# Ledger of designs, part 7: peptides against a protein of PDB entry 5OK6

Target 1, 215 residues: chain A of PDB entry 5OK6
Amino acid sequence: ELPGLDSQWRQIENGESGRERPLRAGESWFLVEKHWYKQWEAYVQGGDQDSSTFPGCINNATLFQDEINWRLKEGLVEGEDYVLLPAAAWHYLVSWYGLEHGQPPIERKVIELPNIQKVEVYPVELLLVRHNDLGKSHTVQFSHTDSIGLVLRTARERFLVEPQEDTRLWAKNSEGSLDRLYDTHITVLDAALETGQLIIMETRKKDGTWPSAQL

## One batch from the design tools (peptide; aimed at target 1 L134 S177)

Design b1_p10_3_s2 (made by RFdiffusion4, then SolubleMPNN; from b1_p10_3, 5 letters changed)
Fold by OpenDDE base, seed 5:
Structure b1_p10_3_s2 (fold): chain B 215 residues (1-215), chain A 10 residues (1-10)
Amino acid sequence: as target 1 above (215 residues)
Amino acid sequence: APLTADKFGP
């Protein structure tokens, strides 16, 4: 059952549990397509539950570039293309209006950056490859706040590297050359890694030499 | 010359 229009407004548009609440690192927030959200606002502010302004089910179709991988379109802007809601508010709207059949929720995490919290709408998608098979990539999403160490561990897991095997990472830079990712404690952001960037996992040879040392 | 991805091999 739909709650009263004023109750809906208060539950979604407030500073404690709604759209206006402070961001906290690690929390889940959800994207709502802006036109739907504005239609909902008009509906609940109109004061007539039988109004023709009823928004219908949440439909985020225009935010997706495809309905296969459910990737977001590039360059979406908060307040122009979508609004962000905390999990509680999102779940209320879904409960009241439903979500378009087959569409996944667009869940994103709050991350802590220097001096700011933000919802990470666009995690970094890296192309992970092995040094000896550059044609077989694994696309993996990472937070900008994830360490290079996590990228390395993830690459090792995806390529089924045994614990006793030694590995290291290279990033292909904009000039087409390779930069060694020496410091595994810095973040993806600190390393300036970008979506679509090729990350090469080099595995140490049984003789103790590195493949790259022979190039 | 900088190391390039194409130089990696088996």
Scores: peptide ipSAE 0.117, ipTM 0.827, DockQ to the pose 0.680
OpenDDE base, seeds 1, 2, 3, 4: peptide ipSAE 0.061, 0.064, 0.058, 0.063; ipTM 0.793, 0.798, 0.792, 0.793

Design b1_p10_3_s3 (made by RFdiffusion4, then SolubleMPNN; from b1_p10_3, 6 letters changed)
Fold by OpenDDE base, seed 4:
Structure b1_p10_3_s3 (fold): chain B 215 residues (1-215), chain A 10 residues (1-10)
Amino acid sequence: as target 1 above (215 residues)
Amino acid sequence: APLTAAGFGP
């Protein structure tokens, strides 16, 4: 049985775990397709539980670009295409209305940026490659708040680099040249790395020289 | 440094 319409509204919009509650870094939030959410709003505000405005099950289909990897479409905008709900509110809605069969929840994390917290809807997808084989990439998602050091460690892991091997990163820039990622303590955001960007892991040669020294 | 399709060496 659905809770009372006013109770639904209070729980989702104004509750302690409501839509408008403060963001906290590391929390999970969920995307809800905007039209569904607006229909839900109309339903709970209408005062008639048997109204034709009943939203049905949550269906985020229009937010996905594919049903294989369940990737989001590019360029979705909060408040226009989707609404963000904290985990508790999302779970309430799912429990009340259900989620479209086979459709995964769209879970995202709150990240801490220098001046704000935000839900990171679009983590940065980097193409990790080795300096000697640019055609074999590992696509890995990183938070904008992840360090370049984490990117490097991840690259080392993906390419099975031995602990004793020395490695460093380059980013392919828009001009097609390479920029060294010298500072491993800065974030992906600080380094201005973008989705689809090629990140090259260079491995030091056994002779102690760097492959890039010959460029 | 310019990048080629072959990368920058073995």
Scores: peptide ipSAE 0.159, ipTM 0.846, DockQ to the pose 0.439
OpenDDE base, seeds 1, 2, 3, 5: peptide ipSAE 0.051, 0.154, 0.079, 0.093; ipTM 0.767, 0.832, 0.789, 0.802

Design b1_p10_3_s4 (made by RFdiffusion4, then SolubleMPNN; from b1_p10_3, 5 letters changed)
Fold by OpenDDE base, seed 2:
Structure b1_p10_3_s4 (fold): chain B 215 residues (1-215), chain A 10 residues (1-10)
Amino acid sequence: as target 1 above (215 residues)
Amino acid sequence: APLTASKFGK
């Protein structure tokens, strides 16, 4: 059963727990397609639950580039294409109106940047490969705030590298050359790594030399 | 010459 229209508005737009609540690092927020949200606003502001302005189920179809992997379209803009809701508000709307059949929720995390919190709508997807087998990639998603150290650890795990094996990373740059990721304490953002970028994990040889030293 | 992915793959 739908709550009263005023109650819906207060619950979703409430500055403490609704759309305008402060961002907190690590929390989940959800994208709602802007047109649907505006229709909902019109409905609840109209004061009549029997109004023809009823928004129906949440439909985020226009935000997706495909219905197979449910990837977001590139270049979506907050306030123009979508609104962000905290988990509680999202779950209320889904409970009241439903979500379009088969569509997954678009969940994103709040990340801590140097001076601001931000919902990370577009995490970075890196192509992880081994230096000796560039044809076998693992696509892994990272936050811009994740360290290069985490990327390296993740690569080691995906490629089943033994703890005693020494490894390091190279990033393929826009010129097609490889840049060493020397500092493992900097973030993905600091290293300017981008979605689709090839990251090569080099494993040290048993003789203590690096494969790249011979190139 | 800079190191390239192509060189690694050889």
Scores: peptide ipSAE 0.250, ipTM 0.875, DockQ to the pose 0.683
OpenDDE base, seeds 1, 3, 4, 5: peptide ipSAE 0.189, 0.185, 0.238, 0.242; ipTM 0.859, 0.849, 0.870, 0.872

Design b1_p10_4 (made by RFdiffusion4)
Pose (drawn by RFdiffusion4):
Structure b1_p10_4 (pose): chain A 215 residues (1-215), chain P 10 residues (1-10)
Amino acid sequence: as target 1 above (215 residues)
Amino acid sequence: PLYAPEEGWE
């Protein structure tokens, strides 16, 4: 059952429960298409529960590239294309109005940057492959703030690399050559990695030589 | 610069 209009307003907009909730690293926020949010706002501020301004189910279809991979469209601007809600507010709105059938939520996380916290709406999607098959990829979203060491550990896990196997990473650049990702302590941002980039994990041979020594 | 073969290498 729907809460009253003022109750909905308090839950979604205010304090710890709503949009005013402070940004804390690691917390989840969700994207809501702006038109739907504005319609909900007009409804809850209108004083009439029976109004035709009732927004209906949340539908974020215009925010997705397609329904094959459900990727968020690039180039979206907060306040123009979408509004961010904390996880609780999103949960409440979905429980009240429903979410379009078959459509996934758009969940993003708060990250820490040198002097600010922000929701990372566009993390870096990396294609992780082993050197022997550059077409067999695990597509994984990493934060700009994740370390290259995390990228390596993730690639190892995704490919079930055994503990005794030694592995290291390369990145294929826009010129089609390889840049060695030497330092596992720096971040994806420091390494200037971009979405869609191919990250190659090579495995050391049993004799101690590396496949890349052949290049 | 280093270039990986299109389909990978051993």

Design b1_p10_4_s1 (made by RFdiffusion4, then SolubleMPNN; from b1_p10_4, 3 letters changed)
Fold by OpenDDE base, seed 4:
Structure b1_p10_4_s1 (fold): chain B 215 residues (1-215), chain A 10 residues (1-10)
Amino acid sequence: as target 1 above (215 residues)
Amino acid sequence: PMYAPPDGWE
């Protein structure tokens, strides 16, 4: 059963778990398509529960590039294309109105950047490859706040690298050259890694030499 | 363009 319109408004907009609550690192927030949300706002502000402005089920279809991988369209803007809701608010709306059948929730995490907390709508998708097989990539999502060390560990795991094997990372830059990621303690953001960027995991040879040392 | 491995990358 839908709660009263005023109660809905208070819960979603002004509640402790409302849209305007402060972001906290590690929390989950959810995207809601802007037009649906605006229709919901109009509905609950109208004061008539039987209004033709009833928003129906949440439908985020316009935010997705495809219905296979459920990737977001590029260039979506908060406040224009979508609104962000805390997990509790999202779950309330879903419980009240439902979510379009088959659509996954668009869950994102709050990250802490040096000067701001934000919902990371677009994690960095890196193309992980091995130096000896550049044609076989593993696309993996990373937070901008993830360390290069995590990228390396993830690459090692994906490529089933044995613990005794020594590995390091290179990033292909915009000029097509390779930049070695020396410092594994810096973040993906600090390294200026971008979505679609090729990250090459180099494995040390059994003779103790690096493949790249022959360059 | 297919990324060709740098010369010497085996």
Scores: peptide ipSAE 0.017, ipTM 0.571, DockQ to the pose 0.229
OpenDDE base, seeds 1, 2, 3, 5: peptide ipSAE 0.015, 0.015, 0.016, 0.016; ipTM 0.583, 0.570, 0.575, 0.587

Design b1_p10_4_s2 (made by RFdiffusion4, then SolubleMPNN; from b1_p10_4 with E7N W9Y)
Fold by OpenDDE base, seed 4:
Structure b1_p10_4_s2 (fold): chain B 215 residues (1-215), chain A 10 residues (1-10)
Amino acid sequence: as target 1 above (215 residues)
Amino acid sequence: PLYAPENGYE
């Protein structure tokens, strides 16, 4: 059931669950395609529930690169391409108008960066590979706030590394060489890791030597 | 496939 237009406006734009509420780390926010949202704004501001400005179901199709993996297009800008809504507001809109059939919600997390909190619309997708098999990658998403230690643990898990095996990471840099990720306590952001970057997990040999030392 | 350059370790 659709609430009154004024109630919709107040619920979505204002209040504790509104679009303008402060970001809080760990919370889920959702992307809404800008044109749909503007149509909704026009509808609820128009004062006529039977208006031709009725927005219909939420359709985020234009935000996606594809309908298989539902990856976002690169370079989307908040306020231009989409708006961000807190989970409560998103769920209200979905309950009122529906979501286009088959489309997943675009859920993102609030992260805490050194000076700001933001919704992390674009987590870092790293290409995890083993030193001995660079041709087999695991693409894994990480937050900019995730530690290199988490990247390493994730790599170990994906490659089924046994607990007794020693491992370390290398990152392919812009020059094409490999930089060692020595400090596992720094974040993905601190390490300046980027989407599509190759991260090589090296496993120590049984003889105690590192494969890279032979190169 | 993507390859690391030979001796591309630092």
Scores: peptide ipSAE 0.036, ipTM 0.658, DockQ to the pose 0.121
OpenDDE base, seeds 1, 2, 3, 5: peptide ipSAE 0.020, 0.009, 0.010, 0.013; ipTM 0.540, 0.531, 0.532, 0.540; seeds 2, 3 fail the geometry check

Design b1_p10_4_s3 (made by RFdiffusion4, then SolubleMPNN; from b1_p10_4, 3 letters changed)
Fold by OpenDDE base, seed 4:
Structure b1_p10_4_s3 (fold): chain B 215 residues (1-215), chain A 10 residues (1-10)
Amino acid sequence: as target 1 above (215 residues)
Amino acid sequence: PLYAPENGYS
């Protein structure tokens, strides 16, 4: 059952548990399409539950580039295309109005950046490949705050690298050359890795040499 | 090709 309109407004827009609450690293936030949210605002501010301004079910269709993998469109802007709600507020809205059939929630994590907390709407999608087979990529999402070490571990797992095998990473730069990712303790952000960037995992040969040394 | 041979490791 729908709560009273004032109760809905207070539950969703408050600064403690609603839209205006402080961001906390690791918490889940959800995207809500801006037009739907504005319609909801108009509805609850109107004071008439039977108003023609009833927003209906949450529909985020316009935020998705496709309905297959449910990837977000590129270049979406907070406050223009969507609003961010903390998990509790999102779940309230879904409980009250429902979510469009078949649409997944757009869940994102708060990350801690050097100066701010941010909801990471666009995690970095890296193309992981092996040095000996550049044509077989694994697309994997990483947070900007994930370490290069995690990228390497993930690559090793995806390529079924044995524990005794030594591996290292290269990143293809904008010039088309490969830059070594020496420091595995820096973040994806620190390494300036970008979505769609090719990351090459090199495996050390049994003779102790690196394949790249022969190029 | 995805990787150009003229480009190298750096």
Scores: peptide ipSAE 0.029, ipTM 0.646, DockQ to the pose 0.129
OpenDDE base, seeds 1, 2, 3, 5: peptide ipSAE 0.013, 0.013, 0.016, 0.012; ipTM 0.580, 0.578, 0.570, 0.588

Design b1_p10_4_s4 (made by RFdiffusion4, then SolubleMPNN; from b1_p10_4 with E7N E10S)
Fold by OpenDDE base, seed 2:
Structure b1_p10_4_s4 (fold): chain B 215 residues (1-215), chain A 10 residues (1-10)
Amino acid sequence: as target 1 above (215 residues)
Amino acid sequence: PLYAPENGWS
């Protein structure tokens, strides 16, 4: 049974625990399609549970570009296409109204940037490859706040690189040349890495030379 | 600038 309309409004829109609560790094927030949310607002603000303004099940279909990988459409804007809810509020709405069958929740993390917290709606998808086979990629998502060191470790893991093997990263830039990712302590953001960018893991030869020295 | 062959290098 649905809670009272005023209770729903307070639970979801409460500035301390609801939509307007402060962002905290590492917490999960969820996207809700804007039209559904506005319909819900109209329903609970109307004060009549029998109203024709009942929003029905949460349906985020318009936010997805595909129903296979459940990728978000590019260029979605907060407040226009979706609203962000903290996990507790999202779970309340799902429990009250349901989520469209087969749709996954759109969960995103709060990240800490130098001066702000934000929900990272679009993490960076990098194409991880080995230097000797650029056509065989592993697509991996990273936060903009993840270090280049994490990217390197992830690449090593995906390619089953042995601990004794020495590796380093190159990024293919917009000019088609390769930029060496020397500093592994900087973030994906600091390195200006972008979704779809090719990140090449080079493995050092047993003789101590790098394959790229022959280029 | 370093340029890679289409399929990489050995």
Scores: peptide ipSAE 0.493, ipTM 0.947, DockQ to the pose 0.922
OpenDDE base, seeds 1, 3, 4, 5: peptide ipSAE 0.360, 0.033, 0.124, 0.096; ipTM 0.934, 0.746, 0.787, 0.788

Design b1_p10_5 (made by RFdiffusion4)
Pose (drawn by RFdiffusion4):
Structure b1_p10_5 (pose): chain A 215 residues (1-215), chain P 10 residues (1-10)
Amino acid sequence: as target 1 above (215 residues)
Amino acid sequence: SVPFEDSDFH
């Protein structure tokens, strides 16, 4: 059952429960298509629960590239294309109005940057492959603030690399050559990695030599 | 940058 209009307004807009909730690293926020949000706003501010301004189910279809991979469209602007809601507000809105059938939520996380916190709407999607098959990829989203060491550990896990196997990473650049990702302590941002980039994990041979010594 | 062709790992 729907809460009253003022109750909905308080839950979604105010304090710890709503849009005014402070940004804390690691917390989840969700994207809501702006037109739907504005319609909900007009409805809850209108004083009429029976109004034709009732927004209906949340439908974020215009925010996705397609329904094959459900990727968020690039180039979206907060306040123009979408509004961010904290996880609780999203949960409440979905429980009240429903979410379009078959459509995934768009969940993003708050990250810490030198002097600010922000929701990372566009993390870096990396294609992780082993050197022996450059077409067999695990596509994984990493934060700009994740370390290269985390990228390596993730690649190892995704490919079930055994503990005794030694592995290291390369990145294929826009010129088609390889840049060695030497330092595991720096971040994805420091390494200037971009979405869609191929990250190659090579495995040391049993004799101690590396496949890349052949390049 | 190391010059690279996809076939180098065939």

Design b1_p10_5_s1 (made by RFdiffusion4, then SolubleMPNN; from b1_p10_5, 4 letters changed)
Fold by OpenDDE base, seed 2:
Structure b1_p10_5_s1 (fold): chain B 215 residues (1-215), chain A 10 residues (1-10)
Amino acid sequence: as target 1 above (215 residues)
Amino acid sequence: SIPFRDSDWD
């Protein structure tokens, strides 16, 4: 059964636990398509549960680029295309109205940047390759706050690199040259890595030489 | 272009 309209409004828009609550790093937030959310606002503010303003099931279809991988469209704007809800508020709305059949929730994490917390709507998708097989990429998603060390560990895991093998990363820059990622403690953001960027994992030869040193 | 030449990994 749907809660009373005033109760719905207070649970979703309450500044302590609703949409306006403070962001905390590591918490999950969810995207809700703006037109659906506006329809819900109109419904609960109208004061009539039998109103023709009933929003129906949550449908985020317009936010997706495809229904196969459920990737978000590029360039979506908070407050224009979607609203962000904390996990509790999202779960309430889903329990009350449902989510469109087969459509996944759009879950995102709060990240902590040097001066701000934000919901990371667009994590960085990197193309991981080995230096000896540039044609075989693994697309992996990373936070802007993830370290280059995590990117390297993830590449090693994806390519089944043995613990004793020494590896390092190169990023292909916009000029088509390779920049070595020397510092593994800096973040993906600090390294200015972008979605679709090619990251090359170089493995040290058994003779102790690096493949790139022979180029 | 840094050619990681395919040939060094056979």
Scores: peptide ipSAE 0.042, ipTM 0.664, DockQ to the pose 0.323
OpenDDE base, seeds 1, 3, 4, 5: peptide ipSAE 0.024, 0.029, 0.027, 0.035; ipTM 0.624, 0.653, 0.642, 0.663; seed 4 fails the geometry check

Design b1_p10_5_s2 (made by RFdiffusion4, then SolubleMPNN; from b1_p10_5, 4 letters changed)
Fold by OpenDDE base, seed 3:
Structure b1_p10_5_s2 (fold): chain B 215 residues (1-215), chain A 10 residues (1-10)
Amino acid sequence: as target 1 above (215 residues)
Amino acid sequence: SIPFSDSDWD
């Protein structure tokens, strides 16, 4: 049974765990398509549960670019295309109205940036390759807050690099040159890495030389 | 220039 309309409004908008709740690092938030959310607002504000303004099931279809990988469309804007809800509020709405069949929830994490908490709607998707096989890419998602050291470890794991092999990363920049990611302690954000960027893992030769130093 | 030659890709 649906809660009373005033109770729904209070739980989702005006509650301590509502839409305006302060962001906390590591928490899960969920995207809700803006049109559906506005329809829900109109329904609960109307005060008539028998109203033609009933929103139906949550349907985020317009936020996805594909139904295979369930990737979000690029350039979605909070408040225009979607709203962010804390996990509790999302789960209430799903329990009350349901989610469209086959659609995954759009879960995102709150990340801590130097002076702000943000829901990371778009993690950075990097194309990991080996220096000697640029045609075989592994797409891997990273947080903007992940270290370059994590990117390097992930690349080593994906390419089955032996522990004794020495490796380093290069990022292909917008000019088509390669920038060496020397500092492994900086973040993906600090390194200004972007989605779709090619990251080349270079493996040191057995002779102790680097492939890139022979060119 | 990409500091990896096509010859390191063969």
Scores: peptide ipSAE 0.043, ipTM 0.680, DockQ to the pose 0.464
OpenDDE base, seeds 1, 2, 4, 5: peptide ipSAE 0.030, 0.042, 0.039, 0.040; ipTM 0.660, 0.672, 0.672, 0.651

Design b1_p10_5_s3 (made by RFdiffusion4, then SolubleMPNN; from b1_p10_5, 4 letters changed)
Fold by OpenDDE base, seed 3:
Structure b1_p10_5_s3 (fold): chain B 215 residues (1-215), chain A 10 residues (1-10)
Amino acid sequence: as target 1 above (215 residues)
Amino acid sequence: LIPFEDSDWD
């Protein structure tokens, strides 16, 4: 059942799990298309449930670049293109109005950056390859807060590298050269890794030498 | 130039 308009407004905007609640690392937040959200605001602020301002079902179609992989468009801006809601508020709106048929929810995580929490709308998609088979990539998503050590472990797992095999990473830079990822404790953000960037896993030879000519 | 031996990164 659809709650009263004042109850909807209080639950979504001013509730303990409302839009203005503090961000907490690891929590799920959801994107809502801005025009739909503004129509909902106008509807609940109007005080008339029979108003022609009824927002209908949530439709995020304009936020997607495709309906196959449900990837977001690039360059979407919070407050302009979408609103962020905590999981409880999102689930209330979906229960009251529904979500457009076939559309997935746009779930994102709160990440901890130096002195700030933010919702990570665009996690980094890296192209993982082996040094000896650059034509076979694995696309893997990482948080900007994930360590290079996690990227390396993930690459080892995807390529079925045995525990006794030594491995290291290289990143292909914008100039087309390779930068060695020496420090595995820095983050994806600290390493300035970007979506679509090629990450090369080098495996040490059995003779104890590296395939790379740069020692 | 990719610094790998036997890589066709010409």
Scores: peptide ipSAE 0.046, ipTM 0.654, DockQ to the pose 0.247
OpenDDE base, seeds 1, 2, 4, 5: peptide ipSAE 0.044, 0.036, 0.042, 0.043; ipTM 0.646, 0.637, 0.646, 0.628

Design b1_p10_5_s4 (made by RFdiffusion4, then SolubleMPNN; from b1_p10_5, 3 letters changed)
Fold by OpenDDE base, seed 4:
Structure b1_p10_5_s4 (fold): chain B 215 residues (1-215), chain A 10 residues (1-10)
Amino acid sequence: as target 1 above (215 residues)
Amino acid sequence: SIPFEDSDWD
């Protein structure tokens, strides 16, 4: 059942639990397509529940690049293409209006960057490969705040690397050369890793040598 | 060239 229009507005557009609430690291926020949201704003501000301005179900179709993986389009801008709602506000809107059939919610996490909290709309997608099988990639999403150590652990898990095997990472840079990721404590952001970047997991040979040292 | 012996990345 739809609440009164003023109640909807207050529930969604408030500074405590709504759109205007402070970001908190680790919290889930949701993207709502901007046109739908503006239509909803117009509807609830119009004061007529029977208005032709009724927004219908939430439809984020224009935000998706594909309906297979539900990947977001590149270059979406907050306030232009979408709005961000905290989980509570999102769940209210979904309960009131529904979500378009088959569309997943666009859930994102608040991350803590050095000087700001941000909803991480675009996690970094890395192409993980083994040094001896560069043609077989695993695409894995990481937060900008994830450590290189997590990337390495994830690569080891994806490639079923045994605990006794020693491994290290290389990043293919824009020049096509390989930069070794020596520090596993720095973040994906600190390492300047980007979406689509090739990350090579090198496994130490049984003789104790590294494949990369045999050039 | 990627510095791995078996890498087809010239």
Scores: peptide ipSAE 0.068, ipTM 0.744, DockQ to the pose 0.278
OpenDDE base, seeds 1, 2, 3, 5: peptide ipSAE 0.043, 0.052, 0.053, 0.046; ipTM 0.688, 0.673, 0.678, 0.654

Design b1_p10_6 (made by RFdiffusion4)
Pose (drawn by RFdiffusion4):
Structure b1_p10_6 (pose): chain A 215 residues (1-215), chain P 10 residues (1-10)
Amino acid sequence: as target 1 above (215 residues)
Amino acid sequence: SPMAPEHGWS
């Protein structure tokens, strides 16, 4: 059952429960298509529960590239294309109005940057492959603030690399050559990695030689 | 920098 209009307003807009909730690293926020949010706003501010301004189910279809991979469209601007809600507010709105059938929520996380916290709406999507098959990829979203060491550990897990196998990473650049990702302590941002980039994990041979020594 | 092979290497 829907809460009253003022109750909905308080839950979604205010304090710890709503849009005014402070940004804390690691917390989840969700994207809501702006037109739907403005319609909800007009409804809850209008004083009439029976109004035709009732927004209906949340539908973020215009925010997705397609329904095959459900990727968020690039180039979206907060306040123009979408509004961010904390996880609780999103949960409440979905429980009240529903979410379009078959459509995934768009969940993003708050990250720490040198002097600010922000929701990382566009993390870096990396294609992780082993050197022996550059077409067999695990597509994984990493934060700009994740370390290269995390990228390596993730690649190892995704490919079920055994503990005794030694592995290291390369990145294929826009010129089609390889840049060695030497330092596992630096971040994806420091390494200037970009979405869609191929990250190649090579495995040391049993004799101690590396496949890349052949290049 | 070495050029990336098309399909991988041994």

Design b1_p10_6_s1 (made by RFdiffusion4, then SolubleMPNN; from b1_p10_6, 5 letters changed)
Fold by OpenDDE base, seed 4:
Structure b1_p10_6_s1 (fold): chain B 215 residues (1-215), chain A 10 residues (1-10)
Amino acid sequence: as target 1 above (215 residues)
Amino acid sequence: APALPETGWD
């Protein structure tokens, strides 16, 4: 059963798990399409449960670029295209109104950046390749806060690299040259890695030489 | 910085 309109408003906007609650690193937040959310706001503020402003089920269709992989459209803006809700608030809205059939929730994580917590709406999608097979990429999502060491471990796992094999990473830069990712302790953000960037895993040869030393 | 070889490094 739907709670009273005032109770809905308080739970979503002003509750302990409301929209305006402090961000905490590692917590899940959810995107809600802005027009739906505004219709919900109008409905609960109107004071009439039988109002024609009833928002219906949550429909995030306009936020997706595809209904196969459920990727977000590029360039979505908080407050314009979507609203961010804490997990509890999202789950309340879903329990009250439902979610459009077949749509997944748009779950995102709070990340800790040097000076701010942020919901990471767009994790970095890297194209992982091997130095000897540049045409076969694995697209993998990383947080901006993930270490280059995690990128390297992930690449090793995806390419089934044996523990005894030495590997290192290179990033293709905007000039088309390769920058070696020497420091594995820096973040994806610190390395200025971007979505769609090619990351090359180089595997050391059995003779102890690196393939790149012959270029 | 090494250039990307068209055919790969090996």
Scores: peptide ipSAE 0.026, ipTM 0.677, DockQ to the pose 0.705
OpenDDE base, seeds 1, 2, 3, 5: peptide ipSAE 0.025, 0.022, 0.024, 0.021; ipTM 0.662, 0.653, 0.654, 0.642

